# Peptides against a protein of PDB entry 9GMZ, part 130

Target 1, 343 residues: chain A of PDB entry 9GMZ
Amino acid sequence: TGFPLELLTRPATERLAYFENYTVAHPRLKEVYEILMRTIAEPAGASFIFVYGASGVGKTTLRLRVEQKLTELALPKLESDRARVPVVGIEAIAPESRYFNWKEYYTRALITLEEPLIDHKFDYGVRGISRDNFGKINVESKVVAPALRRALENALIHRHPDVFFVDEAQHFGKVASGYKLQDQLDCLKSLANMTGILHCLLGTYELLTFRNLSGQLSRRSVDIHFRRYCADSPEDVQAFKSVLLTFQQHLPLAETPNLVDHWEYFYERTLGCIGTLKDWLKRVLSDALDREATTITLKDLQKRALSVAQCQKMFKEIQEGERQLSETEADVQNLRSALGLGA

## One batch from the design tools (peptide; made by RFdiffusion4, then SolubleMPNN)

Design b2_p16_5_s4 (from b2_p16_5, 9 letters changed)
Fold by OpenDDE base, seed 5:
Structure b2_p16_5_s4 (fold): chain B 343 residues (1-343), chain A 16 residues (1-16)
Amino acid sequence: as target 1 above (343 residues)
Amino acid sequence: RFSFEPSPPTEAVEPV
């Protein structure tokens, strides 16, 4: 099963959009998706879910797929409860300054939660929060962060999403001192507690620092590690080759490119991260479509590959994250042994 | 619509 053959007669924009919208249900994505969906359905008193893994592993794809599924599952309830929003998802912005911009965070969250199409427009009771003629939220520059927080708390309570997603959540950690990181976690914890809304933070291995800073968050959090594929695992190599096979079948080109024979080169330049692979293939497909090419060549791949220096930097960041997790697993085992709990 | 088609069970790609 491949792409619809009728796409070969369609505009390049439609062919590219097909591939952009195509998601390979690779084993690691499926596993993390199932764990995340189950945890959202049955949080068991958790206030937080942490999803961490390498940059380009596919966390944003996971989020978008979960958001879609939660929306689909909520449709029957939304007919009776017109105030409800099933899910809200934002991306945390990298701070331009040494301080996280809470005002921008709350503003973005409110704008995302209060989509124009929602019935029962909420009055936040905050001067300088309004809706335009299209029902879009407008926040005046004079509105202060504490007022925006209260507005968001009220909106989250009223809309009652099953989960609040924050992608690129490692950006909360970019504050100038460790003390301010704790304060930020306490702010997020307070928001989750005050609203009763489950928060899911997706990010890089830098999220592990958040896990370690608050022993209180650890008791109310579920951790999900979104692993890359490892070249030292025959099973992971086979799964990675299988993803390449699936992508080559879903590239809307007249001649199916042989990606699988180049699996080592794809692995070298993606580090086993399927999001990085998809983004690479998307760039190469765009170039091929612009040239009206019948297929993709190794030269086309090389032109859009990440540099060796980029891969080395990414790999160092991955190794540090994987090391921290391995040490944590060993520490748990040592603690269990010291407690007289068998291995 | 994100087609989250489950990847078909990858038949073992025998190396051609």
Scores: peptide ipSAE 0.020, ipTM 0.667, DockQ to the pose 0.063
Fold by OpenDDE base, seed 1:
Structure b2_p16_5_s4 (fold): chain B 343 residues (1-343), chain A 16 residues (1-16)
Amino acid sequence: as target 1 above (343 residues)
Amino acid sequence: RFSFEPSPPTEAVEPV
């Protein structure tokens, strides 16, 4: 089924918002969603979930869909337990310095955790953390990182989310010294242990470097690889073409563009990453709506495509990540074979 | 009450 035809008579802003809010439930997204939902429901003593994959593969879309589903499932319990938050999700910020800004991290986590108009005022036990008249958290500049950590630990215990999401979690690893990276891992581990809250770190393949440095996290972590579609796989090519078909039907334009016939060009400029594809189509749709165009042309696509140089850089980063995972998978298989465990 | 914004429509991939 395509977009609602009534959108053709609606303002460009409403047409664009429809496409922005539209999500293709593509095979890799469904697979990773099911694994993640199952792992959250039955963590089996895991304290961490690592979700890694290419930039623009759809990790943020995955997070948002899981957050939605966990919220829907929690609604009946939230009526009885008004202190509970079903899920909390933040994005890790790239450090401007050689140090991760823990004060900012804890502040953002507290704000996000307490944004729900929860009737139960929680006393954080920390001076300089208050709620305004609108129920929003205010953190005074004088509050230091160790105090914010204690406030977050207490808030997480009291609110008891099913999972704590950290998107762009590779930014924890962008610290210049191995010692500081270990301290960051120990900080996250301590937060998970003190609160009893499952942490899910989503990130690029750079997250693997962070994950591999802590042998202790490895024993209490579940790994989920969010793969891109590969052009060397006939099944992946077919899935990618099906995504293009679905997107062309959901572009709120008077004439349905033929995206599928240009699948190789779409693949060349997205590397099989559906988030990159959606963002590209959103930019092109915005341009078409601004011109009151009836359809999207190849020239419109070319105008908003990533450059060949950008694609080459992204592809090198993907290949390095996929190589590291393939080596790790081979090492596991070799270990299993050496232990007499069948493949 | 948690006012969740209505989540964006999620549709299945159509076969080519």
Scores: peptide ipSAE 0.013, ipTM 0.519, DockQ to the pose 0.164
Fold by OpenDDE base, seed 3:
Structure b2_p16_5_s4 (fold): chain B 343 residues (1-343), chain A 16 residues (1-16)
Amino acid sequence: as target 1 above (343 residues)
Amino acid sequence: RFSFEPSPPTEAVEPV
C-alpha cells in the first residue's frame, strides 16, 4: 500500500505534509512504543521514565505517537473532566548561556499545558500571568522562576496529565559543572513529587549521566533504550531495508524511486537512525516538489545527505553511549553472579 | 493523523 494517488494533483505543501505526518511502524519504534505505553499506564511507583538513544533515532516521533494515543484514549474521560489534559510535551532548549533557563522552561510548559481551547481557565494566583482574549497564556517579563514553578505545579495538578514529556532532555545536562546537574535533577524530582505527575525525559545517551548521578532517581525511574539498527545484525539490516521500501512507497511522487537498492548508502549516512532517514528524505522530497520532479535520484539524495564528517562525529557519540550501556549490563551480570543469582 | 502503518512483516523482499 502506497500514498494516496490523489496527492499527485495536490499542492507541494500538502504532498510534503503527507510525508511529514507519515510514520513507519518499524520494529524498534513499535517495541519502545509498547514499553512506554505500558509504563505510562502502570508506572509502579516510578516518577521518571528515561528514553535514551542516538540523535535522530526517532524519539520525537515516538513522543508524538504516544501523545496522540493518550489523547485518543482520554477522549471519553475528557467529556466528564473538561479540566484534564491527557498529555503534555515540551522540548528542552539548549541554553544560550552557561545556565539552563528555568524561567523559559516553566513558561513554555505553562503555554503548552494551557492551550487556548481549554474551556476551564485557572487563575494560578501569580501576578503577571494572564490570558488574552483568545485564552492564550501571557507571562510578563517581571515574573520570576519560583512564581512560574508554582504556577506550573498548580497547572499540572489541575490538568492531571498521564505523563509530562520533555524532549531533548540532554540539554539539562549541558551545565558547565556537575554540581548544577544535580540541582537540576533535584528540581525536576521535586516537580514530579509535588505534582504527582509522571515525567518522561527523552534524549541522547547523555541522559545516562542522570541515571548515575542520583541513586534516588534510579529507584524511581524506568529506563527505555531506543536502539538504532545495526549493520552487523541481519535482522536489523532487513528491518532497515523494509523501512526504506515503506518510505519509497509513501513518497508522493509520480515515479516510485528505488531506495532499497541504495540501502548501504542510506545506512552510511543515517547510522541506522530512522528519524535521520525521514528528515533526509523530507528534504529531498521538498527539493523534488519545488522542481516539479517526477522522482528523486541518487544525485538529489547526495545534495541533502549529511557529510561524512558529520556521520563520523555522530557515530563516535553513538559508540560511546552504546559502550556505557554495555558496561552497565556487564556490571549488572557481574553483580548478579556475585550475589549467587543465576544469569 | 499519524498513519501508523505497520511495516509489512519482514517477508523476504525477493530481490526484484
Scores: peptide ipSAE 0.019, ipTM 0.643, DockQ to the pose 0.061
Fold by OpenDDE base, seed 4:
Structure b2_p16_5_s4 (fold): chain B 343 residues (1-343), chain A 16 residues (1-16)
Amino acid sequence: as target 1 above (343 residues)
Amino acid sequence: RFSFEPSPPTEAVEPV
């Protein structure tokens, strides 16, 4: 089943919005979604979930789908508990400086947790945090990071989300020394412990550095690897081609473009990352709609493709992350063998 | 409703 044919008579903005919103339930996304949903429902004393994988693998799409599902499942209970928020999700910002901006993080977390549609207003007990007439949180410049942290702790306790998502969480790790990285982890750990809220950190393979630095987090963390599709796996190649076929059918164009015949070129420029593929097709669709084109061409694809140099850089970063994981799996096997537990 | 439609298997859909 393709896109609704009625979209061909709709404005370019509606056609683009359809595709932007469309999500392919590809095997890796489904697998990670099921693991993540199960882990959120039954954390078994975990305080952290780490979801790591290549840039553009689809971690943000995963987060948004889990947020939607948790909200849907909570709706019947939210009618009776108007203070509760089922889920909260933020994106960590890359620091402009060598130091992570905790003041900005806490401010953004508070603003996201305290959506204007929440009827039950909470008093944070912190001077310089207010709500405007529209319910929007305003934080005065004089409010310091420790006060914002206390406000966030109180808000998280009061709203009691099932999970707190932090996307692009590798940005916590952009500190010049291992000691400063430990301090960031201890800050996150203390926030999770003080609130009793499960934290899910989504990010690149740089999150593996976080996992390895905290032997105390390892006892209270669940790890989820969101793998890309690999060209050396026939099953992964077939899954990637199936994703191309699905996107081909869901591009709201008068003529269905043949994406599948160009699968190698799509793989070369996405490295098997479905998020990168979707973002590429979105840019190309936008350009086609702006020209009132009936289809997309290889030339249109080439115009919006990542450069070979970008792909080579991204591929090196992926290979290093995949190598570190493979070594960790081998180390676990070696440890089990050395303990006499067998293979 | 955001359909989480599974990717159909690549049946040999002839390029139309």
Scores: peptide ipSAE 0.014, ipTM 0.544, DockQ to the pose 0.056

Design b2_p16_6_s1 (from b2_p16_6, 9 letters changed)
Fold by OpenDDE base, seed 2:
Structure b2_p16_6_s1 (fold): chain B 343 residues (1-343), chain A 16 residues (1-16)
Amino acid sequence: as target 1 above (343 residues)
Amino acid sequence: MKKFVSEPVEPVPLPP
């Protein structure tokens, strides 16, 4: 089934919002979703989940879908336990300096965890953390990072979310020295251990450097690789074309655009990343709606495509990440062979 | 307000 035909009579803002909110449950998203949901339900002593993959593969979409599902599953329990928050999710901010801003991280985590509408307000036991008349958390500038950490630890214990999500988690790795990166890892480990809350870090392949620096994290972590679609796999090409067909049917335009016949061009400019594809189509749809156009043309697509130079840069970053994972698999095989375990 | 996220939809199978 395509988009609701009633949208053709609705304002451009509603037509765009429909497409923005529309999510294709493509095979890789579904696979990673099922693995992530299972791992959150049964962490088996894990303190961390790492979800890594190409920029624009759809990690934020995955997070939002898991957050929605965990909220829905928790609703019956939240009626009896008004202190509980089922899930908390934040984005890590890229450091403006050589140091990660832990004060800002803890503040954002507290603000996100302590929803204004939660009936049972928590006392942080920290001066300079308050609620406004709307129940929103306010953190005074005088509150130091160690006090904010303690407030977050207490809030996480009290609210007991099933998981703490950190999107763009590669930003923890963007520090000038290896010792500072270890200190950041030890800070996150300590937070997870002290609270008993499972942490899920989502990021690009740069997150692998952060994951690999701690042999202690590796023992208490689950890895989930969110792969792109590869043009050398017939199954991946078929899945990518099916996603194009689905988006084609869900663009709220009077005439269905032919996206599938241009699949190679879509692949060239997205590298098999469905988030990149959706963002591209969203920009093109916005332009079409602004012109009151009946359809989308190849010329409209070309106007909003990533440049070849952008795609080449992104592809090098993907190849480096995929290479690092392949080396890890080879190292396991070499270790097994050296132990006299058959291949 | 949590942004309302529609249910995920399975991709349309390509015609044979």
Scores: peptide ipSAE 0.060, ipTM 0.701, DockQ to the pose 0.841; fails the geometry check
Fold by OpenDDE base, seed 3:
Structure b2_p16_6_s1 (fold): chain B 343 residues (1-343), chain A 16 residues (1-16)
Amino acid sequence: as target 1 above (343 residues)
Amino acid sequence: MKKFVSEPVEPVPLPP
């Protein structure tokens, strides 16, 4: 079981696209996927889902897979409700300034929500927002953030997505002061409440700050921890090696590289994050295809590896996030014990 | 264009 051998005769772009689109259903991805899908189907009065985990753990892959599945499940209903969009997903941009660019956020959300060639023209109720003959949303420079917010609220109500995804949502936290973070949370909370649309924020462990800032958000949020694979767990090591074996078989090269024998080096440079692993292998595959190479070598891997210094920095950020979660779990256990509830 | 995402495949079991 491997890549289609016919890919070896295909252009480098097609071979690379195959690997880019290839998804391994590794245990943590599958677990988080099932929890997320169930939570979207039955939010039980939640208005937010927080999916947090290490950078490069695979959150974008999770999002894209959920978006695909929600789209597939909605197809029969879309025949009757042509205005509906099953799911919308955006990536939050890191602010270039001390302030989050809400104008850009709302504009991107509107564009993404309306990207499906929906023959149904929607009036956003805002002057300076138009759709061209190709269905592309045009936002005039004069349109201000409050007007774009209203347009997005109206569009979300009209399109009724099952979920609104915000990837890299930790970028909401990258503001100069804690009070501005509360204002941003209140903006998101207001958007969710006014539209009735479930919001799923995907991001790093910096999203835990959002949980701690608003006891009111906590009551209406579901938390999903997307864990990395840990080298101190034999089961996690086996899962990680199995993922390497799977990727090894799905690299569209004439000779299958031996990745599994280098599992420790892959672990060292990915910290057990499968997204980081996939991105690394993609870069190495691209280089190999550009050289018309039959395989990839350890030297090819080393050329595209993250530096030890980068890995050390990323590992510190992971350890801090894992520590915060462990403390929270201990606090819950202590509270339960103090209430006379069994652990 | 929404990027096509392949159906997720289970990891290949390691040989014993």
Scores: peptide ipSAE 0.026, ipTM 0.632, DockQ to the pose 0.814
Fold by OpenDDE base, seed 4:
Structure b2_p16_6_s1 (fold): chain B 343 residues (1-343), chain A 16 residues (1-16)
Amino acid sequence: as target 1 above (343 residues)
Amino acid sequence: MKKFVSEPVEPVPLPP
């Protein structure tokens, strides 16, 4: 079944919103979702989960789906424990400077943790943090990063989320010359230890460099690789074509576009990343709706495609990340063999 | 406002 046909009579904004909110449960998303949900339910003494994969693979979609599911599962308990938040999720911001802005990070985390719908007022124990009459958190400019950290620690302890998500977590690895990436890891480790809250860091393959610096986190971390679809795998090509077929049926247009016949072009310009594909189709759908077009053409796709130069750059970054993971898997096998444990 | 995410739909199988 495709999109609701009633959408064809609805405003362009509703048609676009339908597609924006539409999620394909593609095999890699389902696999990573199941692993992540299981790991959150049974962390086995882990303090960190690392979810890494290509830019545009769908990590933000994964996070939002897990946040939704954890919220749904917690609803019966939240009636009795009004202080509890089942899950909190933030996006780490790329620093404008050569330094990660911890003050901004802690402020955003506090604002996200303290949704206005939480009637339970909490005193952060920090002067210059207040709530307005609408429950919105205000942080005065004079509040320093160490004070914001203490406020976040107290808020996380009070709200007891099952997991704290940080999307785009590779931005923690952006430190200036002379600062150690280790200091950033020690800050996160200390936050997780002080609060007892499981942290899930989602990021690109740049997150591997950050993860590998802490031999101490290795014992208390779970790794989840969110793979793209590979053109050298017949099964992955079939899955990618099936996703294209699903998206073409769910584009709220009068005439169903044939996306599947152009699968190679879609693969070339997305590198097998479903998030990149969805974002491309959203841009093209928006342009089609603005023109009151009945369908999407190849020319419309070409107008909003990533350039070949962008795809080549992204592909090099992916290949380097996939190589590093393959080497790590080989090193584990070599270590097991050297220990006499067998392959 | 939490972005309302629709229930995830399984991909349509390719015709044989």
Scores: peptide ipSAE 0.165, ipTM 0.745, DockQ to the pose 0.846
Fold by OpenDDE base, seed 5:
Structure b2_p16_6_s1 (fold): chain B 343 residues (1-343), chain A 16 residues (1-16)
Amino acid sequence: as target 1 above (343 residues)
Amino acid sequence: MKKFVSEPVEPVPLPP
């Protein structure tokens, strides 16, 4: 089962949109999705979920799928509870300054939580927060971060989402001092505790460093490692090749390109990260459609590949994250052994 | 408009 053949007669924009919207439920994505959905349904007193993994592993795809599913599951309840928002998801922005912009964070959270389609206008009790004629939240420049926080707390309580997603959450860690990083984590913890809303932070392995700074969060957090595929695992190589075969069948081109035969080159330039793979294929597909090409070639792939230098940088970041996790696993085993608990 | 992604499709098994 490949792409709908009718796409071959459609505009390039529609063909590209098909591939953009196409998601392979690869084993690692499915595993993390199932764990995340279960944890959201049964948080067991957790206030935080940390989802960490390599850049381009597929964390944003995971988030969007969970947001969709939670929205679908909430539809019957939304008819009776018009104030409810089933899920809210934002992306944390890299600070332009050495300090995280809490005002921008709270503003984005409020804007995202208060989508214009919600009939129940909530009065935030904050002067300078209004809705435009389209129901979109407007925040005046004079509104200070503590007032925006109170508005967000009230909005989260009133809208009672099952989870609050923060993507690219490693950007909370980009603070000039470790002390301010702890303050940020305590601020997020306070927000989760005051609202009773489960927070899910998705990010790179830099999120581990952020998480480990608060020994108090460990008792109220669930960790989910979104692993890449590893070339030293025959099972992971087989899964990666299966993803290539699937993408090969879902590229809306007249001739099916042979991606699987080039699996080593795809692995070399993606490090086993399926998001990186999809983004690469999307760029190559766009170029092929612009040229009205019948297929894609190795030369087309090479033109849009990440450089070796980019891959080497990404690989060092992955190795450091994987090392930190392996050390943590060894520390747990050592602790168990020291406690007289069998390994 | 939330870019709703198509339903996830399981990867095609490699031929033996």
Scores: peptide ipSAE 0.250, ipTM 0.780, DockQ to the pose 0.890; fails the geometry check

